# Designs tried in a protein design run: peptides against a protein of PDB entry 5H65. Part 134

Target 1, 294 residues: chain A of PDB entry 5H65
Amino acid sequence: QYLERTPLCAILKQKAPQQYRIRAKLRSYKPRRLFQSVKLHCPKCHLLQEVPHEGDLDIIFQDGATKTPDVKLQNTSLYDSKIWTTKNQKGRKVAVHFVKNNGILPLSNECLLLIEGGTLSEICKLSNKFNSVIPVRSGHEDLELLDLSAPFLIQGTIHHYGCKQCSSLRSIQNLNSLVDKTSWIPSSVAEALGIVPLQYVFVMTFTLDDGTGVLEAYLMDSDKFFQIPASEVLMDDDLQKSVDMIMDMFCPPGIKIDAYPWLECFIKSYNVTNGTDNQICYQIFDTTVAEDVI

## One batch from the design tools (peptide; made by RFdiffusion4, then SolubleMPNN)

Design b2_p16_4_s3 (from b2_p16_4, 9 letters changed)
Fold by OpenDDE base, seed 4:
Structure b2_p16_4_s3 (fold): chain B 294 residues (1-294), chain A 16 residues (1-16)
Amino acid sequence: as target 1 above (294 residues)
Amino acid sequence: DLELWRSLHEYVESQR
């Protein structure tokens, strides 16, 4: 829908909710560090949470490695199992389950691995060679997802997380419901296991100034604003550099705001109630930034 | 772990 450009001074005087097209300079933004701007968002309960740090994952997987794989759960119709005992680390036992497709093992790039007792490093290396990896543990009657605080699915360098609040976990044998056991689509895996997948999002607050007024606008976006997926940026140095370059372009360090380029975007206003106080907030929407300067 | 990967790869190939 077409909207005429509205100056910020006029917007600041109007009631919410409304939608606007604006042209303003990015005076500042927060957080300044890219790592802090990437969050996980639940599409159902709308909870925002931090992406787990590598150190956090190490702890989770170390804890998982203290558990002994249950022999009774090995070698089912769904998967073939192999146990590996490490030479160090007190003889840690790692169970790897290779998920079969129609009773046969697929190609490595089509194969899902279920891992008990693997370290983050091992899991990451395996995810680069196989289609995907699910960290699991031995349950009472079946393998189960290890922990929703860790990825439920790792594909290449992408860690897929689930919402603890909204998920109702089902056992691994529910993967049998998947007709295609070669592509391992994250959403399909999540559905089979009762997981509500979280979405990677950029979360930033922009301070916008068009010379007539100043307002703060909230950005929550997965891949439209930067045309870079939030799900991939943390694991890709080039993508990180790209985001940094974009932000530096709009908010260049060491120069005055008069030299800043203009940012064109859409914002919507909305009401937020905090106790007895009513506040109008602004959110950026349907906006893609380009490296072209106007 | 490269050693782990190689071992697992051999297993997969042996099952084909």
Scores: peptide ipSAE 0.469, ipTM 0.937, DockQ to the pose 0.011
Fold by OpenDDE base, seed 1:
Structure b2_p16_4_s3 (fold): chain B 294 residues (1-294), chain A 16 residues (1-16)
Amino acid sequence: as target 1 above (294 residues)
Amino acid sequence: DLELWRSLHEYVESQR
C-alpha cells in the first residue's frame, strides 16, 4: 500500500490508529547500548524479557551440575549415554546422551547432545563440534529439560530460549516424534518438547524530528530494520559493528542535527489508555534502513 | 575438561 509522505506536525494532530510514511531525522535513540536493545519476545503472550547473561547461565548450569545423573535413564532407544567423572576436586559427573537416528549415531554435525551436569563453558565447546546441545536433567521417568531460564537448545553460538508462561514442558522422549533426527530445527524441537520459542528482537525508541515536529517511535524488530538478525548480533562482533555504524550514521555524535541524514520510514499510531487518559503512541513498521540512505 | 570432550568426540566418530 502506497502512502504519501506526511509531516510530523500533521501526524501529531491526528487520531489513532493510522499509518504514515515519514521522512525525519533521528535526533536520539534509547537505549544507547546495543546489548540493552536486544530482548526476547514471546509471540503468544507478547511478554518481553532480558536475554540472560553468562553469569546467569553459569549459576543455572552450576546448580544442574550438583545433580547426579540417573542410571536408569541412560541408554534408551533414543540415545546412547556416556558418563564422565571429572578429575577436579568436585568429582562432578557429566552425562552426555547422543541422540541416535534410526538406531545409529549420526555424524557429529548432525548429532544432538543431551547434557547433564555440564558447565556453560563445556556446553559451548560441545555446541561448536556437534549440531546441537540441550541441557537436561534426570526426571522421575525420563530426561527433562533443565530449565527454561537457560537455553533449551544451543546451536553453535545461538541460544534458543522458551517462554516460561506459555510452555508446557514434555519429557525428552517426545523427540521420538521427529522423523528427521539430523537437522534439529529449533521450532520442531520446541514443538516436540512443548516449548513456545522466544524470538530475539531489537527494542528501541527513536526520537524523530523533521523540523515541523518531534515524536517518539517504538521499534520492535527481529531482522528487517537492520537486515541483521537480533538472534545473532550478540555473538558476532562484525554484526555488532554493523549495527553501530548504522546508528552512528543516522545519529552521528558530536555534530548538529542539521547535518544528520534523513531517515525514511513507516510508522503507525495506536492508542494507549490509562483510565481516563488517552495517549497516542507510534511504532515503526515495514522499514529497512540502508547504508546508502543519506 | 578438554580431555573429556576430546574423548567423547572421538567416541562418537569411532562408534558410528
Scores: peptide ipSAE 0.460, ipTM 0.935, DockQ to the pose 0.011
Fold by OpenDDE base, seed 2:
Formats: sequence, C-alpha cells, structure tokens
Structure b2_p16_4_s3 (fold): chain B 294 residues (1-294), chain A 16 residues (1-16)
Amino acid sequence: as target 1 above (294 residues)
Amino acid sequence: DLELWRSLHEYVESQR
C-alpha cells in the first residue's frame, strides 16, 4: 500500500477512521518487559488473554494426574495405549496413547502422543522427542482434551492454546477426520477438535513523536513488526534478546530523544466510546521495522 | 521415566 507521509500534528486534527503513513520517533513504550507484552489473541472474539505461567500449567497437569485413565478407552483404531506407573508420587498412572496413521504407528518425529496423567516436565520432554503432544483426559465415551487453560497441542517448545469462549470441544476420535496424521498441523488439529486456536501477539503501546505532535499508537502483531514470531519468543532467549535490541535501538536508554532513530510505520485511527466520550485511538498496522536505522 | 516410554514406543513400533 502507498500512503503519503503525514505529520502527527495533522493526524491529530482529523476524524477517524483513517490510515496514515508516519515517520516518528519512539519516545517510550509500554509494557517495558517483553514477557508482559506477549499475549494470546482470539481471531474470532478478539479477546486478549495472558499466556499461562509454568506454575499455572503445573497445577493443571497435577490435577489431571489425579484421575485414573479409563481402561475402556485404551487401544482404539486411532491409537495404541501404554500405561506407565510411576515409582514415586504414590504410583501415579500415566497413559500414553500413540496415534497411528492408517493403522500403523509412525516414526517418532511424525507421531502424536496423547498424554493422560503426565506432568508438565514429562510432557515437555516428550514433545522434544515426538512430533507433538496433546494432554488429554478420559471422558465418558472417549478421550477428551484435558483443559483449554493448558495447551491443546505442544510441538517442541511451542504451546498452542485454544479460546475457551469460541471453542466447542469435540472428542479425540475426531482426529480420525484428518487425512494426514503425520504432520499434525496445529490448525488442522484445532479444527478437528473444535478448537479456535489463539494467536500469540505482541501487545504494546508506543508513544510516537515526530516533532510536530505526540500520539499513542497501539501495536498488536504476531510476527511482522519485529520479524520475530511472538509464539516463539518466550521460549527462546536469543529471540528475546533480539526484540530487546530492537526496542533499545529505537528507544535507547540514557540518551535524549533528539538522537533517537526515526521509525516509519503505518497507523490507523479508530473511534472508541468511553462512557459519554468519543475518543480517537491509533493502531500500528502492516509495519515491519527495518534492521537499519532510517 | 522417559526411557521407559521410549521403550514402550519402540516396542509398539516393532509390531508394525
């Protein structure tokens, strides 16, 4: 898209909605901590949620581990089941269900595990050895997803979450509808299970200043702005450092704003009703920050 | 015990 550059002072005088191309300095941003800026966003209901902490997940999986796997649900056409009894933790029963492809167990890197009674630590370790892991529980007639407060799918270090509001969960046997039971594409898994997948997004508020005016712009972006996926950043120290470096580049600490680099971006204005007041807000869109300072 | 789970999986695979 092409837009002529517009000074902030002019933008601040105009009605919404409109789109603008701007060149401004990043005076400040919030939140300052990266962890606080990563959220889960539902593309359907648009609800923003916090990414669950490890402690939250521990509790969920601990609770799940208190339930005994139902023997009647083991060894179906979809999966082969193995039961493991721990030596510690009062003989905790863990059911591992290995999903088959056309009746045959695939290689580990293509295999989906359904875990019943596993701890977070165990699940994470398994996700590094197998294609993916779904934490499940025994339902009335079938295995079911354990809890949407936990990941519905874990692939490597990536935790895939679903929207509680928009999802209508279906039983595990619905994975049979998948033609390909080797790649385990998250969106396909979600669709089969009636899950609306949440998206990892960076959520920040930028205070932009071009010398003619100052405005706050909202950033909600998954992977375009930083060219770093929000879905991966929390689990990768190098990516975290990269984001921090980018932010420090545009908003360097300890120096005056006059020395800040210019940021070129697109913003759109929109109306927000707050009580009796109509407010114009701004959102950054379709923007990628360049590696080089402009 | 991940080693146990691995062994179980390998066993199942051997039945393919």
Scores: peptide ipSAE 0.455, ipTM 0.933, DockQ to the pose 0.010
Fold by OpenDDE base, seed 5:
Structure b2_p16_4_s3 (fold): chain B 294 residues (1-294), chain A 16 residues (1-16)
Amino acid sequence: as target 1 above (294 residues)
Amino acid sequence: DLELWRSLHEYVESQR
């Protein structure tokens, strides 16, 4: 995309919608904390949701652990089941279901686990040793996804979430529709189970100043702006540090704005109606800042 | 805990 650079003072006078290329300084941004800037976005209904806190997940899994696994649902053609009884938690029963590929148990790095009654800590440990983990519960006739408020799929340190509004959950046996039961692609798993997967996004508001004018621009981006996936940043200290370094570079604390580096980016304007008031808003798009840092 | 669950998996695999 090629657009001529337009000063902010000129942009502020124009009607929406339009696209612009700008060069401006990042005067300030919100929110300041990285954790607060990462959200879950539904591509279908476009709702933004907070990423669940560890404490929220603990509650969900604790509640799930109060239910006894149904013996009638164990050991099907899809999976082999083993029961573990914990000693330290009043004899809590955990059912582990190992999903088979064509009737054969795959290697651990290819194996999907269905966990019934596990804690967050246990599930996280298992996700580091096996390909993937799905928290489940015993339904009336089949295993079911535990709760869409928790991850429907955990791969390593990545938690995959689904939209409660847009999803129509199907039972676990629908995983049989997957031809390849070794490469557990999140989108394929979601489709089989009737889940609309949510997307991790960075959500920030930038105050931009080029000396001719000041405007606020909205950023909603998954992996292009920082060249860092929003889906991984919360679980990786190095990635968090990288994002913080980038933001500190463009908006350094304790110095005057005159010394700030210039940020080149694309913004688009759009109309928003709030009651009787029409406002023009701006959104950053197709912009990568990482190239300017390296 | 992890070691115990690992042993369960190994047991299941041995039944192939």
Scores: peptide ipSAE 0.424, ipTM 0.924, DockQ to the pose 0.010

Design b2_p16_4_s4 (from b2_p16_4, 10 letters changed)
Fold by OpenDDE base, seed 1:
Structure b2_p16_4_s4 (fold): chain B 294 residues (1-294), chain A 16 residues (1-16)
Amino acid sequence: as target 1 above (294 residues)
Amino acid sequence: EQELWRSLHEYVQSQL
């Protein structure tokens, strides 16, 4: 639907909820650092959480690597298993389980690996050679997902996470329910394992000023605003540079706001109640920024 | 295929 441009001063006087089209300058934004703006969002419970740092993952996988794979869980109809003893001083036992398709090992680019006892470094190396990697551990009766604090699925440089609150984990043998065991779609894997997948989102607060008024607008977006996926930006230097360039364009450092370009966007107002106090907040929606802004 | 996987296993092992 068509929305006429509304000045901020008029918006600030109106009750929520409403939708607006605005033209304003980006006075400031937070957080300033891109990596701080990327979060994980649950589509079910709507909880926001931080993307785990590499150091956090190191700890999780190091802990997992202290456990010895259960030989009774190796070589099932679902996967073939191979055990390595590492050449380092630890002499860890690492189990790699190669998931079969109809009893046959697929090509590496189609193969899902279940890794037991691997370090982050080892897992990353494997994810570059095979289709996907799932970190697992030996359960009582079956292999199980290692930890929802770590990725449940790694594809290349993409880490897929699940919601701890909403997920009801099932054992790895539930992958048998997948008819196609060559195209490892994250959502399908998640469904089979009882995981509610988290979504990467940009989370930012914009301070907008059109000369008539100032308001703060919340941005939560996965891939529309920048036309860059939040799921890929942390692992791609070029994408990071692109986002930084966009933000610098709208909010150039060391320049007066009078010289800032105008930002066209849609915002919606909504009520937030804290006891008897009512606050109106604003969120950016259905907005894509272009480089050729006026 | 078997030879291919053997080679891959050897490669992976060399990286561990």
Scores: peptide ipSAE 0.187, ipTM 0.835, DockQ to the pose 0.011
Fold by OpenDDE base, seed 3:
Structure b2_p16_4_s4 (fold): chain B 294 residues (1-294), chain A 16 residues (1-16)
Amino acid sequence: as target 1 above (294 residues)
Amino acid sequence: EQELWRSLHEYVQSQL
């Protein structure tokens, strides 16, 4: 839809919901730290969650590593299993299950590993070499996903998470439903295992000022606004620098707002009710900064 | 390919 530019002063007087095209300066934004702006969003229940920290994952995997792999679940038609006993005094048992494609082990870069009892460090090392890793545990009759508080799939440096509320987990043997057991597309893996995948999103609040008025607009975007995937930014220094550069461009430190560049974007208004209080809020949508900077 | 798997096996084992 074509929308003409509307000044903020006019927008602030109108009822919601409506859509607008605006031209404004980014007076300020929050959070200021990039890592604080990256969240996980469920497309079904719409819950926003924090991305788990390394320490959180360490605890989960440490707990998992205290469990002994069930011998009865090793070496199925789906996967070949190898067991390690650590050399430390604890003698921790670790099982790695190599998923086969039509009964044959694929190349390492195409092989999905199921790891049982591994530490975060070990899992990360495996994901770097094999690309795809699922942390698992021994269930009653089959291997199962370890914990939705941890990634259900790790590919390289990308951690894929699922929604605890919306997921109805199925056992690992459901991976048999995948015809191609080499590509390991996260959405396909999630579907097979009954997981609703969470989406990495940038969540920020922009204070916009066009000289006629000031309003706050909410940004929740996965990859369009910055043309950078939120799913990759936390693990890539160059991408982080790029985002920082973009934000510095729009809101340069130590410079007066009069010298700020103009941002053209789309915003939509919506009503929020908190008890007896009604408020109109604004959200940025369908905006790419690379194309909308003047 | 098989040699690669062996090498990776040994590597993982050494890291556990």
Scores: peptide ipSAE 0.151, ipTM 0.824, DockQ to the pose 0.012
Fold by OpenDDE base, seed 5:
Structure b2_p16_4_s4 (fold): chain B 294 residues (1-294), chain A 16 residues (1-16)
Amino acid sequence: as target 1 above (294 residues)
Amino acid sequence: EQELWRSLHEYVQSQL
């Protein structure tokens, strides 16, 4: 898209909504810590949520581990089941269900595991060995998803979450509707189980200054701005380092703003009503800053 | 393939 560059002083005088191309320096940004900038966003209800911490997940899985797997729900046409009794923790029962493809066990890199009573540590180990893991519990008539406060699907180091408000959960046997039981596309799994998947997004506020004016612009982006997926950054030290380097490049500590590099980006203005006050806000869109760096 | 799965089961068990 093409827009003429507009100075911030001119933008600040105009009514919303409008789109602009700008060239400005990043005076400051918040939050300063990367882990605080990554959120979960529902594309349906637009609610922003915090990414659960390890401690939150530990509690959920510990609670799940207090329940004994129902033997009546083991070894169906959809999956083969194996039960372990741990030596520690008073003989905790763990059930692993291996989802079959057309009645046969697939290769490990194509296999989906359903786990009952697993700890976070155990689930993480399994996700590194198999294609995917779904934490489940024994329902009245079928296995069901354990808790939407935890990931509904874990693939390697990627945790997929669902919206509690918008999802209408269905039982595990609904995975039978998937013709391909080897690739385990997150959106397909979500659809089969009645889950509205949440999206990882970077959420930041930029203070932009071009010498003519100063404005705050909101950034909500999943993978375009940094060319780094928000879904992967929390679990990858190298990706975190890359984002930090980008931010330090545009907003270097201990240096005067006159020496900052110029940032070219697109912003859109929009109206926000706060009581009796009407405020114009700005959002960054369709902008990539790492194209020439990464 | 069956032998592979037996090995995987043993591995999983050792990790739990």
Scores: peptide ipSAE 0.191, ipTM 0.836, DockQ to the pose 0.011
Fold by OpenDDE base, seed 4:
Structure b2_p16_4_s4 (fold): chain B 294 residues (1-294), chain A 16 residues (1-16)
Amino acid sequence: as target 1 above (294 residues)
Amino acid sequence: EQELWRSLHEYVQSQL
């Protein structure tokens, strides 16, 4: 729907909720570090959480590696299993399960691996050779997802996470419900395993100034604002550079705000209650920025 | 294609 451009001074005087089109300069933004601006968001409970650090994942997988794969869970109709004893000082047992499609092993680029006792490094190497990897553990009667604090699915460099609060985990044999066991669509895998997938989002606060007033607006966006997926940016140096370039364009360091380009965007106001205090907040929506200066 | 699979299996073995 069409909205007329409204100056910030007028917006600041109005009640919420309302939608506006604005033209303003990006005086500043936070967080300044890209890694800190990428979060995981649950579409159901709306919880925001940090993307786990490599160190966090190392701990989880190290703990998982202390568990011995259960022999009775190997080689089912769903998967073929191979066991390795590592050559490290502890002789760690690792189980890799190759998921079959209709009883037949698919091509490597179509094959899902289930891994018990793998390290982060090993899992990452495997994800570069096969379609996808799921970290698992031996349950009582079936393999189970290892830990929702770690990715439930790794495809190449993409780590897919699930919501601990909203997920009701099911055993790995529920992958049998998938008719096509070659494409391994993350949402389908999640559904089969009872996982509510989290979404990568950029989370930033923009301080906007149009010369008539100053306003803070919240940005929560997956891939529209920058036209760059939040799910890929952390693992791609070129994408990181692109985001940095965009932000530097709108908020160039070492230059006065008078020389900043104008940013056109949509914002919506909404009421927030904090105890007895009611305040109006603003969120950017339906906005795509280009590298062209207005 | 089978040779490719064999190669990948060998790779996995070598990395563990």
Scores: peptide ipSAE 0.206, ipTM 0.842, DockQ to the pose 0.012

Design b2_p16_5_s1 (from b2_p16_5, 9 letters changed)
Fold by OpenDDE base, seed 4:
Structure b2_p16_5_s1 (fold): chain B 294 residues (1-294), chain A 16 residues (1-16)
Amino acid sequence: as target 1 above (294 residues)
Amino acid sequence: SMEERQALDETASKLE
């Protein structure tokens, strides 16, 4: 979209809401650590959540592993089941359910696994071989999603999460509604299971300075700003390095701000009311950072 | 089927 560039000093004097195009230097940003800037966002209720840490997932899956798979729920028209008993950990029972496509077991790269009683490590290993993995538990009449605090779908290294507030979970047999049981599109899986999928987003606060004024702008973006998906960055060292390099480029450490490159971006102002106090805030939108900026 | 056997073997190997 086209907007004339407006100096920050002028923006700071105007009422909200408005949209602006600006050219400013990134004086500073927070959080400084990339892992702290990646959040989960619900598109429906707009709640921001922390991405669960490995330790959090370990606890969830350990708890799930204490439950015994229900034999009555094994080997349905939807999936074939196999049970493993671990040699360690007091003979833990692990149920693996292979989802079939029209009664036919697909190839591993097209197959969805339902895992009951698996550890995080085991699930991760399986996700590297099979198309997708869903952690499940035995319900009263059907398999059910284990816990929305854990991923509802794991594809490779990507963990898909659902919103606890907005989701109304349905049993696993609802996957039957999917016409294609080979691609396992996350949104389709979510819809079938009554899950509102969360979105990975970069959440940062930029302090912008154009020499006429200084303002803080909020960044919440999934893949446009850095041209890097927030959903992949946590599990990819190269992507992390790329983001770090971009931030270092705009805000180089140990260098005076006069030497910083200019950042061109769009910001929108909006009103935030806290009791009797009205505050104008700013958010970056529809902005992609250029690789070469002067 | 061969595919079923392969899937089972692969799954088992990952759990071990």
Scores: peptide ipSAE 0.150, ipTM 0.848, DockQ to the pose 0.012
Fold by OpenDDE base, seed 1:
Structure b2_p16_5_s1 (fold): chain B 294 residues (1-294), chain A 16 residues (1-16)
Amino acid sequence: as target 1 above (294 residues)
Amino acid sequence: SMEERQALDETASKLE
């Protein structure tokens, strides 16, 4: 899209909503820590949620591991079940259900595992070998998703979460509706199980200054701004380093703002009503940081 | 089956 560059001083005088192209310096940003800027966003109800920490997941899975798998739910037409009893931890029962494709057990790289009673460590180990892992529990009539506070699907190092507000969970046998039981597309799995998948997003506030004025602009972006997926950044040190480098480039510590590079981006204004007060806010949109900066 | 055995062995090794 094409817009003429508008100075911030002019923007600050105009009514919302409008779209602008700007050239400004990043005076500051918040939050300063990358992990604090990554959130989960529901595309339906638009709530923002924190990404669960490892400690949070440990608790959930530890609690789940105290439950005994129901024998009557093992070995269905959908999956073959294997049960392990740990030598330690008072003989904890772990059930692994291998989802079959048309009655045939797939290869490990195509196989979805349903894990009942597994710890986070065990689940993570399995996710490195098998295509996907779903933590489950024994329901009354069928296996069920363990908890939407935990990932509903783990693929490698990527944790997929669902919205508690918008999801209406269905039992695991609803995976039968999937014709292809080898690719395990997250959206398809979510649809089958009645889950509204959450989206990883970068959420940041930029203070922008072009010398004529200063304004704060909100950034909510999944993969365009940094050209790095928010869904992968928390589990990849190299991606984290890249984001940090980008932010340091635009907002270098220990250097005066006069020496900062110029950032070109698009912002849109919008009205926000807080009681009797009406204020204009700004959001960055359709912007990718330039590889070369001046 | 052979594939089942392989899956079992692989799973077991990851749980250890």
Scores: peptide ipSAE 0.133, ipTM 0.837, DockQ to the pose 0.012
Fold by OpenDDE base, seed 2:
Structure b2_p16_5_s1 (fold): chain B 294 residues (1-294), chain A 16 residues (1-16)
Amino acid sequence: as target 1 above (294 residues)
Amino acid sequence: SMEERQALDETASKLE
């Protein structure tokens, strides 16, 4: 939809909700650190969560490693199992289950691993060799996802998380419902396991100034604004640099705002109730930043 | 697929 450009001063006087096209300078933004701007968002309950740190994952997997794999759950029609006992680390038992496709073991690059008792380091190593890894634990009658606080699916360097609130976990055998057991699409895996997948999003607050007024606009975007996936940025130095460059371009440090480039974007206003107080807030939407200076 | 199983096992054994 085409929207005419509206000055900020006019927007600030109008009731919400409305949509606007604006041209403004990015006076400032928060948070300043990129890693702080990447969050996990639930598409159902809309809660924002922090991306777990390695330290958090270490604890989860260490705890999982204290549990002994149930022999009764090994070697099903869905997967073949192998157990290792570490020589060090108090003889920790690790179970790896290789998911089969129609009873046949696929190639490593197409194979999904279910792992019990693995450390973060071990899991990461495996994820680099196999298509995907799911941390699991022995349930009462079947393997189960280890913990939604940890990734439910690891593909290479990408960690896929699920919403604790919205997910209703199902046992691992539900992966049988997947016709294609080679590509391991995260959404399909999530659906089979009753997981509501979380989305990586950039979360920022922009202070916009067009010379007529100043307003703060909220940015929550996964891959459109920067044309960089939030899901990949934390694990890719080049992407991080790119985002930093973009932000520095629009909001260069040590330079007067008069020299800042103009940013064209869409914003929508909405009402927020804080107790008895009503506030109008603004959110950026359907916007891709262009490198071209207006 | 015995060959594939062996390959997978070898890869997994690197956990140690």
Scores: peptide ipSAE 0.216, ipTM 0.866, DockQ to the pose 0.012
Fold by OpenDDE base, seed 5:
Structure b2_p16_5_s1 (fold): chain B 294 residues (1-294), chain A 16 residues (1-16)
Amino acid sequence: as target 1 above (294 residues)
Amino acid sequence: SMEERQALDETASKLE
């Protein structure tokens, strides 16, 4: 729906909730570092979580590698298993399970691997060759997802995470319910395993100034604002540079605000109760930066 | 195929 442009001074006087179209300069923004602005969001419980760092994942997979694969769970109708022993002094046992489609091993680009006891480095190498990788562990009666603190599905450089609060994990044999065992759609895998998938989002606070007033607006967006997926930006240097260029264009360092470009966007106001204090907050929505900026 | 299966097995043995 069409909205007329409203000056910030007028918006600041109005009650919430309302929607506005504005034209303002980006005086400042936080956080300043891109890696701090990318979060994981649950669509059900709405919790915001930090994206695990490489060091965090190393610890999780190291802990998983301390467990020995259960021989009784190898080579089922769902998957063929191969045990690999590392050549280093530790001699770790790593189990790789190749998921079959109707009893037949698919091509590598269509094959899902279940890995038990692998390091992050080993898992990343496998994810570059095969369609998908799921870190697993030996349960009492079946293979199980290793840990929701780690990705439940890795496709290339994309790490898919699940919500610990909302998920009710099911064993690996539930992948049998999937009719298509070649494409490995993340949402389908999540559904089969009882996982509520988390969404990558950009989370930023913009200080906007149009010369009549100043307000802070909250940005939570997955792929519209920058036209760059939040799910890919952390693993792609070129995408990171693009986001940095966009932010530098709107908020150039070492230059006075008078020379800043104008940003056109939509914002919505909403009420927030903090104890006895009622505060009006603002959120950016349905906004895309100009393509010529990208 | 048998060739593909062999390739998968070889891959599983070379994680390093």
Scores: peptide ipSAE 0.186, ipTM 0.851, DockQ to the pose 0.012

